Peptides against a protein of PDB entry 4Z63. Designs and how they scored, part 245

Target 1, 334 residues: chain A of PDB entry 4Z63
Amino acid sequence: LCLGMNDLTGNIPEDLFHLKRLNLLGIQENRLSGSLSREIRNLSSLVRLDVSWNLFSGEIPDVFDELPQLKFFLGQTNGFIGGIPKSLANSPSLNLLNLRNNSLSGRLMLNCTAMIALNSLDLGTNRFNGRLPENLPDCKRLKNVNLARNTFHGQVPESFKNFESLSYFSLSNSSLANISSALGILQHCKNLTTLVLTLNFHGEALPDDSSLHFEKLKVLVVANCRLTGSMPRWLSSSNELQLLDLSWNRLTGAIPSWIGDFKALFYLDLSNNSFTGEIPKSLTKLESLTSRNISVNEPSPDFPFFMKRNESARALQYNQIFGFPPTIELGHNN

## One batch from the design tools (peptide; made by RFdiffusion4, then SolubleMPNN)

Design b2_p24_8_s3 (from b2_p24_8, 9 letters changed)
Fold by OpenDDE base, seed 4:
Structure b2_p24_8_s3 (fold): chain B 334 residues (1-334), chain A 24 residues (1-24)
Amino acid sequence: as target 1 above (334 residues)
Amino acid sequence: SSSWITSHPDEEELEEILEEILNR
């Protein structure tokens, strides 16, 4: 049953929950309000639940133990409060959980040893506090993680060295500290292709440690951190780099010539730094910008990107990495 | 460029999203 993208208001009729054979319930993009009914428990055949983009409030009901077939739960952009229900945090069937842009709070806790099927987690833009959950690497299939815009004080856990499934990771604007430790840990994530760390590590030095290596890194975004230092030499070994945003930092020195050696680099923003010297001639030879054949079919994170403009205009949302226009931004350097 | 990439909307954008839902 798909009732999304309408102007439905009020609560879900209780009789809807008598549909024991229902596999898909989509009621997204309405004006549904009130609490999400615990009677969802009656939908024992449910595989997909989409309640996103509504006005739901209250706590998410703790009924997910009665939904053994549930693979997809989309609840982004609602007013949900409280924590993740225990039954949801222990769901062995759940593949994707999206609760981005809610008012969920408390310490983030997931039973990753139970959540054996979880591959995508989006909890960005909530009110979670405390530390990053150390046991996230125990979610052995967890590939996509967005935890942006929460209040995770402290450092990236050491346990994340073992986060082999991690491919797409966003922690932007989460009050993180110690970029050197974070990069030192995350370099061990062998499958890491996308790393977003914008609006963290305020005023820290970007490490220039030649021992750092991100073999599969395609997307690195560390913007607006007021980072000091220079273009990090370790980045030159990330031969698959496609998108680099280090804008709005305090980086100094020359833009190195190796920046033009990235065969797949189509988006480069180094603007609003303190770089000096000449523009490397190698940038004029970037193959990705000269050839029209950018492979548009590469995997992208499940979480969206936003290009925030300094203007009062709404940020542009990009659902795919290749949605970004080919860009070289070197402006506003000294 | 006066822009940077994030993985979340800002507060103003969140308010606009709420208004969009309310005005549907």
Scores: peptide ipSAE 0.427, ipTM 0.903, DockQ to the pose 0.782
Fold by OpenDDE base, seed 3:
Structure b2_p24_8_s3 (fold): chain B 334 residues (1-334), chain A 24 residues (1-24)
Amino acid sequence: as target 1 above (334 residues)
Amino acid sequence: SSSWITSHPDEEELEEILEEILNR
């Protein structure tokens, strides 16, 4: 049953939850309000539930143990409060959980040992607090993780050295500290291609440790951290780099010539730093900017990107990495 | 440029999203 993208208001009729053979319920992009009924438990054949972009409130009902076939739960952009229900946090069937842009709070807890099928987690823009869950690497299929805009105190857990499934990771604006430790840990994530750390590590030094290596890194975004230091030498070994944003930091020194050696680099923002010297001539030879054939078909994170502007202009949303225009921004360096 | 990339909307955008939902 697909009722998404309408102007439906009020509550979901309770009789709808009597549809025991229903595999897909999509009621996204309406004006549905009130609590999400616990009677969703009656939808025992449900594979996909999309309630996103509504006005739902209250706690998410703890009935997911009665939904043994549920693979997709989309609840982003609602007013849900409380925590992740225990049955949801223990779901062995769930592949994708998206609860981005809600008012969920408390400590983030997932039973990753039970969540054997979880491959995508989006809990960005919530009110979770405390520490990052140390057991996330136990979610052995977890590839996409967005935890941006929460209040996670402290450092990236040491256990994330074992996060082999991790490919796309966003922690933007999550009150994280110790960038040196974070990068030192995350370099062990062999499948990591996208790392977004914007608005963390305020005033710290960007490590220039040549021992750091991110072999598969395609997207690195560490903007607006007030980071000190210089362009990190370890980044030169990330030969697959496509997008680099280090804007709005306090980075100094010269822009190194190796920045132009990235064959796939199509987006570079080093603006609003304190870089000095000449613009490397190698930047004028970036193959990605000269060739029209950027492969648009590369896998992207499941979470969107946003280009924030300092002016009161609405942020631009980009759902795909290749949605960004080819860019070289070196402005506002002194 | 006066821009940077994040993985979350700002507060203004969140307000606009809410308005969009309410005005459907």
Scores: peptide ipSAE 0.445, ipTM 0.909, DockQ to the pose 0.808
Fold by OpenDDE base, seed 5:
Structure b2_p24_8_s3 (fold): chain B 334 residues (1-334), chain A 24 residues (1-24)
Amino acid sequence: as target 1 above (334 residues)
Amino acid sequence: SSSWITSHPDEEELEEILEEILNR
């Protein structure tokens, strides 16, 4: 049953919960309000539940133990409060959980040992506090993680050295500290291709440790951190780099010539730093910008990117990495 | 104009999203 993108208001009719054979309920992009009914438990055949982009409030009902077939729960952009219900945090069937842009609070707790099928987690833009869950690496299939815009004080957990499934990771604006430790840990994530750390590590030094190595890194975004230091030499070994944003930092020194050696680099933003010297001639030889065939069917993260402008203009949303225009931004350096 | 990439909307954008839902 797909009722998305209508002008539906009020609560879900109780009679809808009599549809015991329903596999898909999509009621997204309406004006549905009130609490999400506990009677969703009666939809025992449910595989996909999409209630996103509504006005739902209250706590998410703790009935997910009665939904053994549920693979997809999309509840982003609502007014949900409280925590993740215990039955949801223990769901063995759930593949994707998206609760981005809610008012969920407290300590983030997931029973990753039970959540054997979880591959995508989006909890960005909530009110979670405390530390990052140390047991996230126990979610053995968890590939996509967005925890941006929460208040996770402290450092990236040491346990994330064992996060082998992690491919796409966003922690933007999450009050993280110690970039040296974070990078030192995350370099062990062998499948990590996308790392977004914007608005963290305020005023720290970007480490220039040649021992750091991100073998599969394609997307690195560490913007608006007021980072000091220079272009990190360790990044030169990330041969698959496609997108680099280090804008709005306090980086100094020359832009190194090796920046032009990245064959797949199509987006480079080093603007609003303190770089000096000449623009490397190697940038004029970037193959990705000279060849028309960026036929890169490469996987993108499930979470969107936003290009924030300093002006009061609405941010541009990019759902795919390749949605970004080919860009070289070197402006506002002195 | 200088921009930066994030993985979340800002507060102003969140207000706009809410207004969009309410005005549907």
Scores: peptide ipSAE 0.431, ipTM 0.906, DockQ to the pose 0.785
Fold by OpenDDE base, seed 2:
Structure b2_p24_8_s3 (fold): chain B 334 residues (1-334), chain A 24 residues (1-24)
Amino acid sequence: as target 1 above (334 residues)
Amino acid sequence: SSSWITSHPDEEELEEILEEILNR
């Protein structure tokens, strides 16, 4: 049953929950309000539940133990409060959980040993507090993780050295500290291709440790952290780099010539730093900027990117990395 | 205009989203 993109108001009629053979319920992009009914438990054949972009409120009902076939739960952009229900946090069938842009709070707890099918987790823009859950690496299929805009005080857990499934990771604006430790841990994530750390580590030094190595890194965004230091030499070994944003930091020194050696680098933002010297001539030879053939078909994170402007202009949303225009921004350096 | 990439909307954008839902 697909009733999305209408002007439906009120609550879901209770009789709808009698549809025991329903595999897909999509009621997204309406004005549905009130609590999500516990009677969703009656939809025992449900594979996909999309209630996103509504006005739902209250706690998410703890009925997911009665939904053994549920693979996709999309509840982004609602007013849900409380935590992740225990039955949801223990769901063995769930592949994708998207509860971005809600009012969920408390400590984030997932039983990753039970969540054997979870591959995508988007809990960005909530009110979770405490530390990052140390057991996330136990979600053995978890590839996409967005935890941005929460209050995860402290450091990246040491356990994340074992996060082998992690490919796309966003922790933007999550009150993280100790960038040296974070990078030292995350370098062990062998499948990590996208790392977004914007608005963390305020005023720390960007480590220039030659022992750091991110072999598969394609996207690195560490903007607006007020980071000190220079262009990190360890980054030169990330030969697959496509997008680099280190803008709005306090980085100094010269822009190194090796920045032009990245064959796939199509987006470079080093603006609003304190870089000095000459622009490397190698930047004029970036193959990705000279050739029209950016392969648009590469896997991207499930979470969107936003280009935030310093001025009161609406942020531009980019659902794919290749949605970014080819860019070299070196402006506002001293 | 100076910009940076992040993975979350700002507060103004969140308000606009809410208004969009309410005005549907």
Scores: peptide ipSAE 0.436, ipTM 0.906, DockQ to the pose 0.789

Design b2_p24_8_s4 (from b2_p24_8, 12 letters changed)
Fold by OpenDDE base, seed 5:
Structure b2_p24_8_s4 (fold): chain B 334 residues (1-334), chain A 24 residues (1-24)
Amino acid sequence: as target 1 above (334 residues)
Amino acid sequence: SSSWIDSHPDEATLEEIRNEILNR
């Protein structure tokens, strides 16, 4: 049953919960309000629940133990409060959980040992506090993780060295500290292709340790951190780099010539730094900008990207990395 | 450029999203 993208208001009719054979309930993009009924427990055949982009409030009901086939729960852009219900945090069937842009609070706790099917987690833009959950690497299928815009004080957990399934990771604007430790840990994530660390590590030094290596890194975004240092030499070994944003830092020195050796690099933003010297001639030879045949079929994060502006203009949303125009931004360097 | 890439919208954008839902 798909009732999304209508002008539906009020609560879900109780009789809807009598549909025991219902596999898909999509009621997204309405004006539904109130609490999400616990009677969703009666939808025992439910595989997909999409309640996103509504006005739901209250706590998410703790009934997910009665939904043994639920693979997809989309609740992004609501007013949900409280924590992740225990039954949801223990769901063995759940593949995707999206609760981005809610008012969820407390410590983030997931029973990753039980959540054997979880591959995508989006909890960005909530009110979670405390530390990053150390047991996230126990979610052995978890590839996509967005935890941006929460208050995860401290450092990236050491346990994330074992996060082999991690491919797409955003911790943007989460009050993280110690970029050297974070990069030192995350380099062990062998499948990591996308890393977003924007608005963290305020005023720290970007490490230039040649021992750092991100083999499969395609997307690195570490913008607006006021980072000091220079272009990191370790990045030169990330041969698959497609997108680099280091804008709005305090990076100094020359832009190195090796930046033009990235065959797949189509987006480069080094703007609003303190780089000096000449523009490397190698940038004029970037194959990705000279040849139109960028393979568009590469996997992208499940979480969207946003182009933020200092101006009061709405941020542009990009659902795919290749949605970004080919860009070289070197402006506002002195 | 006065822009940077992020994985979440700004507060103004979030407010616009809320208003969009309310004014549907």
Scores: peptide ipSAE 0.517, ipTM 0.924, DockQ to the pose 0.783
Fold by OpenDDE base, seed 2:
Parts: sequence; C-alpha cells; structure tokens
Structure b2_p24_8_s4 (fold): chain B 334 residues (1-334), chain A 24 residues (1-24)
Amino acid sequence: as target 1 above (334 residues)
Amino acid sequence: SSSWIDSHPDEATLEEIRNEILNR
C-alpha cells in the first residue's frame, strides 16, 4: 500500500493495521501526526515500512519483535523522541534503518550481534549523546553508517579497527576529538571508501604520519575543522581518490605535486586554508577533468551530501558523489 | 569558495523542510 506524496493528515486509520498480508506500507511525504501506533505489530508480513517526511512524534513503538520480515524501516524527517526501541535494536531481519532528522536521544545502543542483516544505518541529525557505540563493528554486514550531527563526545573507539564491513562512514559534526587516533584506527577499515569528518577535531593538527594508509579511499571530507599542518603525505597512497575536501582549515605549506597524480580525482577543494607557493602543474593534467567518461554508476553512500555555505543560504543536497560538478577550488589561500 | 561539503543540512535548511511539511 503506497499512499506517499499526498496531503494526508491525522493518524493512520486503525483498520489499516488489519491488513495482515501487507508487505509494503508507504505513507511518506504526508502530514501524518501523533504517535506511530503500536498496532503496526499486527502487520506481521511487513517487509518495508516508510513513514518518512511526516509529523510523527512520541517514541517509536517497541513492537519490532512482532515484525519478523521487516527489512526496511524509513522514518527520517519526523519528530520521534526517546531511544531506539529494544525490539528494533535487536531485529535480525532489518537491512536498513533510516531515522535521520528526528529528536532521538540518549545513548545509542544497538545489539549488533542480533542485527545480523543490518547493512545501512542512518541516524544523522538526532540528539544522541555519550560515546560512539563500541560494538558497531559487531554488525558484520554494516556497510553504510551515518551518525553525523549528534553529540558523540570523545574519540573513535579502538574497536573500529575491526570494522571490516564499513564502506561509507560519516561522523560529521559529532564533537569528536583526536584526529590522529581517529585516522590511526579507521585506516584498518579495509573497505572504507567514503569518510566524512567535517566539523570535528577543532584546532588539532592533521597528522602527516607516513605510516597511515587508506587503500580504498575514494572520498575524504575533513572540512571546517581549523586543522593545522600541511597536506598529509599518507594521502598520496590513496590512488582511488575521487573527491577531496579539506577546505576551511588552517593548513600551510605548498600544495604537493602528487595531488595531480590521482587519475580519478574530479573534485578538489583546498580553499580557505593558508597554502603557499605555486599551483602544481600536475593539476592541469588530471585525467578525470580532461576525460568526459566519469563512470556515473559507482556505488555511493546511502546518506546524502550537502554543500554548505557560510552565508544563510540553503545547503544544496547531493544524493550521489557524481552529482558534484568537476571542481578545483584553491581560492582564499594566503 | 564560501562552501564546504557536509553530510547534514544546516538549521535553516531543517526549518525549511519542516515548513514544507507543514504547508503541504
């Protein structure tokens, strides 16, 4: 049953919950309000639940133990409060959980040993506090993780050295500290292709440790951290790099010539730093900017990117990395 | 450039999203 993109108001009619054979309930992009009914438990055949882009409030009902076939739960852009209910945090069937842009709070707790099918987690833009959950690497299929814009004080857990399934990771604006430790840990994530760390590590030094290595890194965004140091030499070994944003830092020294050796690099923003010297001639030879054949069909994170501006202008949303225009920004360096 | 890449919208964008839902 798909009732999305209408002007529906009020609560879900209780009679809808009598549809025991319903596999898909999509009521997204309406004006539905109130609490999400516990009677969802009656939809025992439900595979997909989409309640996103509504005005739902209250706590998410703890009924997911009665939904043994649920693979997809989309609840982004609502007013949900409280924590992730225990039955949801223990769901063995759930593949994708998207609760981005809610008011969920408390310590983030997931029973990753039970959540054997979870591959995508989006909890960005909530009110979670405390530390990052140390047991996230126990979610053995978890590939996409967005935890941006929460208050995860402290450091990246040491356990994340074992996060082998992790491919796309955003921790933007999460009050993280110790970038040296974070990078030292995350380099062990062998499948990591996308890393977003914007608005963390305020005023720290970007490590230039030649022992750091991110073999499969395609997207690195560490913008607006006020980081000191120079262009990190370890990054030169990330041969698959497609997008680099280190803008709005306090990086110094020369832009190294190896920056032009990245065959797939189509987006480079080093603006609003303190780089000096000449622009490397190698940047004029970037193959990705000269060839029209950028493969648009590469896997992308499930979470969107945003181009933010210092001015009160609305951020532009990009659903795919290749939605970004080919860019070289080196402006505002002194 | 006066811009940077992030993985979440700003407060103004979030308010606009809320208003869009309310005015639907």
Scores: peptide ipSAE 0.547, ipTM 0.931, DockQ to the pose 0.821; fails the geometry check
Fold by OpenDDE base, seed 1:
Structure b2_p24_8_s4 (fold): chain B 334 residues (1-334), chain A 24 residues (1-24)
Amino acid sequence: as target 1 above (334 residues)
Amino acid sequence: SSSWIDSHPDEATLEEIRNEILNR
């Protein structure tokens, strides 16, 4: 049943929950309000539940133990409060959980040993607090993780060295500390292609440790951290780099010539730093900017990107990395 | 540039999103 993109208001009719053979319920992009009914438990054949972009409030009902076939739960952009219900946090069938842009709170707890099918987790823009869950690497299929705009004080857990499934990771604006530790840990994530760390590590030094290596890194965003230091030499070994944003930091020194050696680099923002010297001539030889053949068909994160502006202008949403225009921004350097 | 990339919108954008839903 697909009822998305209508002007539906009020609550879901109770009789809808009598549809025991229903595999897909999509009621996204309406004006549905109130609590999500516990009667969703009656939808025992449900594979996909999309309630996103509504006005739902209250706690998410703890009925997911009665939904043994549920693979997709989309609840982004609602007013849900409380935590992730225990039955949802223990769901062995769930592949994708998207609860981005809610008011969920408390400690983030997932039973990753039970969540054997979880491959995508979006909990960005919530009110989770405490530490990052150390057991996330136990979610052995978890590739996409957005935890941005929560309050995860402290450091990236050491256990994340074992997060081999991790490909796309956002921790932007999560009150993280110790960038050296974070990078030292995350370099062990062999499948990591996208790393977003914007608005963390305020005033720390960007490590220039040649022992750091991100073999598969395609997207690195560490903007607006007030980071000190220089362009990190370890980044030169990330030959697959496509997008680099280090803007709004306090980075100094010269822009190194190796920045132009990245064959796939189509987006570079080093603006609003304190870089000095000449613009490397190698930037004029970036193949991605001279050749039209950027492979647009590469896998991207499930979470959206936003181009934020200091001005009161609405942030532009980009659902794909390749949605960004080819860019070299070197402005506002000293 | 006066911009940077993030994985979440700002508060103003979030408010606009909320208003968009309310005004549907």
Scores: peptide ipSAE 0.561, ipTM 0.933, DockQ to the pose 0.802; fails the geometry check
Fold by OpenDDE base, seed 4:
Structure b2_p24_8_s4 (fold): chain B 334 residues (1-334), chain A 24 residues (1-24)
Amino acid sequence: as target 1 above (334 residues)
Amino acid sequence: SSSWIDSHPDEATLEEIRNEILNR
């Protein structure tokens, strides 16, 4: 049953939960309000539940043990409070959990040993606090993780060295500290292609450790951290780099010539730093900017990107990395 | 540039989203 993108108000009729053969319930993009009924437990055949973009409130009901076929739960952009219910945190069937832009709080706890099918987790823009869950790497299929705009104090857990499934990771604006430790850990994530760390590590030094290596890194966004240091030499080994945003830092020194050696680099923002010297001539050799036919159909994160502006204008949403226009931004440097 | 890339919207954008839902 797909009733999304309407003007529906109120709550879900209780009789709807008698549909025991229902595989898909989509009621997204309405004005549905109140608590999500516990009677969803009666939808024993449910594979997909989309309640996103509504006015739901209260706690998410702890009934997911009665939904053995549920693969997709989309609840983003609601008013849900409390934690992730225990049955949801233990769901062996769940592939995708999206609860972005809610008011969920407390410590983030997932039973990753039970969540054997979880491949995408979006909990961005919530009120989770404490530390990052050390057991996330136990979610052996977890590829996409957005935890942005929460309050995860401290450092990236050492256990994330073992996060082999991790490909797309955002921790933007999560009160993280110790960028050196974070990068030192995350370099062990051999499948990591997208890393977003914007608005963390306030005033720290960007490490220039040549021992750091991100072989498969395609997207690196570490903007607005007030980071000190220079362009990191270790980044030159990330030959697949497509997008680099280091804007709004305090980086100094020259822009290195190797920045033009990235064959796939189509988006570069180094603006609002303290770089000096000449613009590298090698930037004129960026193949991605000169070649007409780069139809790059590559996998992207499940979480969206946003182009934030200092102006009161709405941030532009980009659902795909290649939605960004080919860009070289070097403005507001010395 | 007066912009940067992030993985979440700003508070103003979030308020606009809320208002959009409320005004449907």
Scores: peptide ipSAE 0.541, ipTM 0.929, DockQ to the pose 0.780

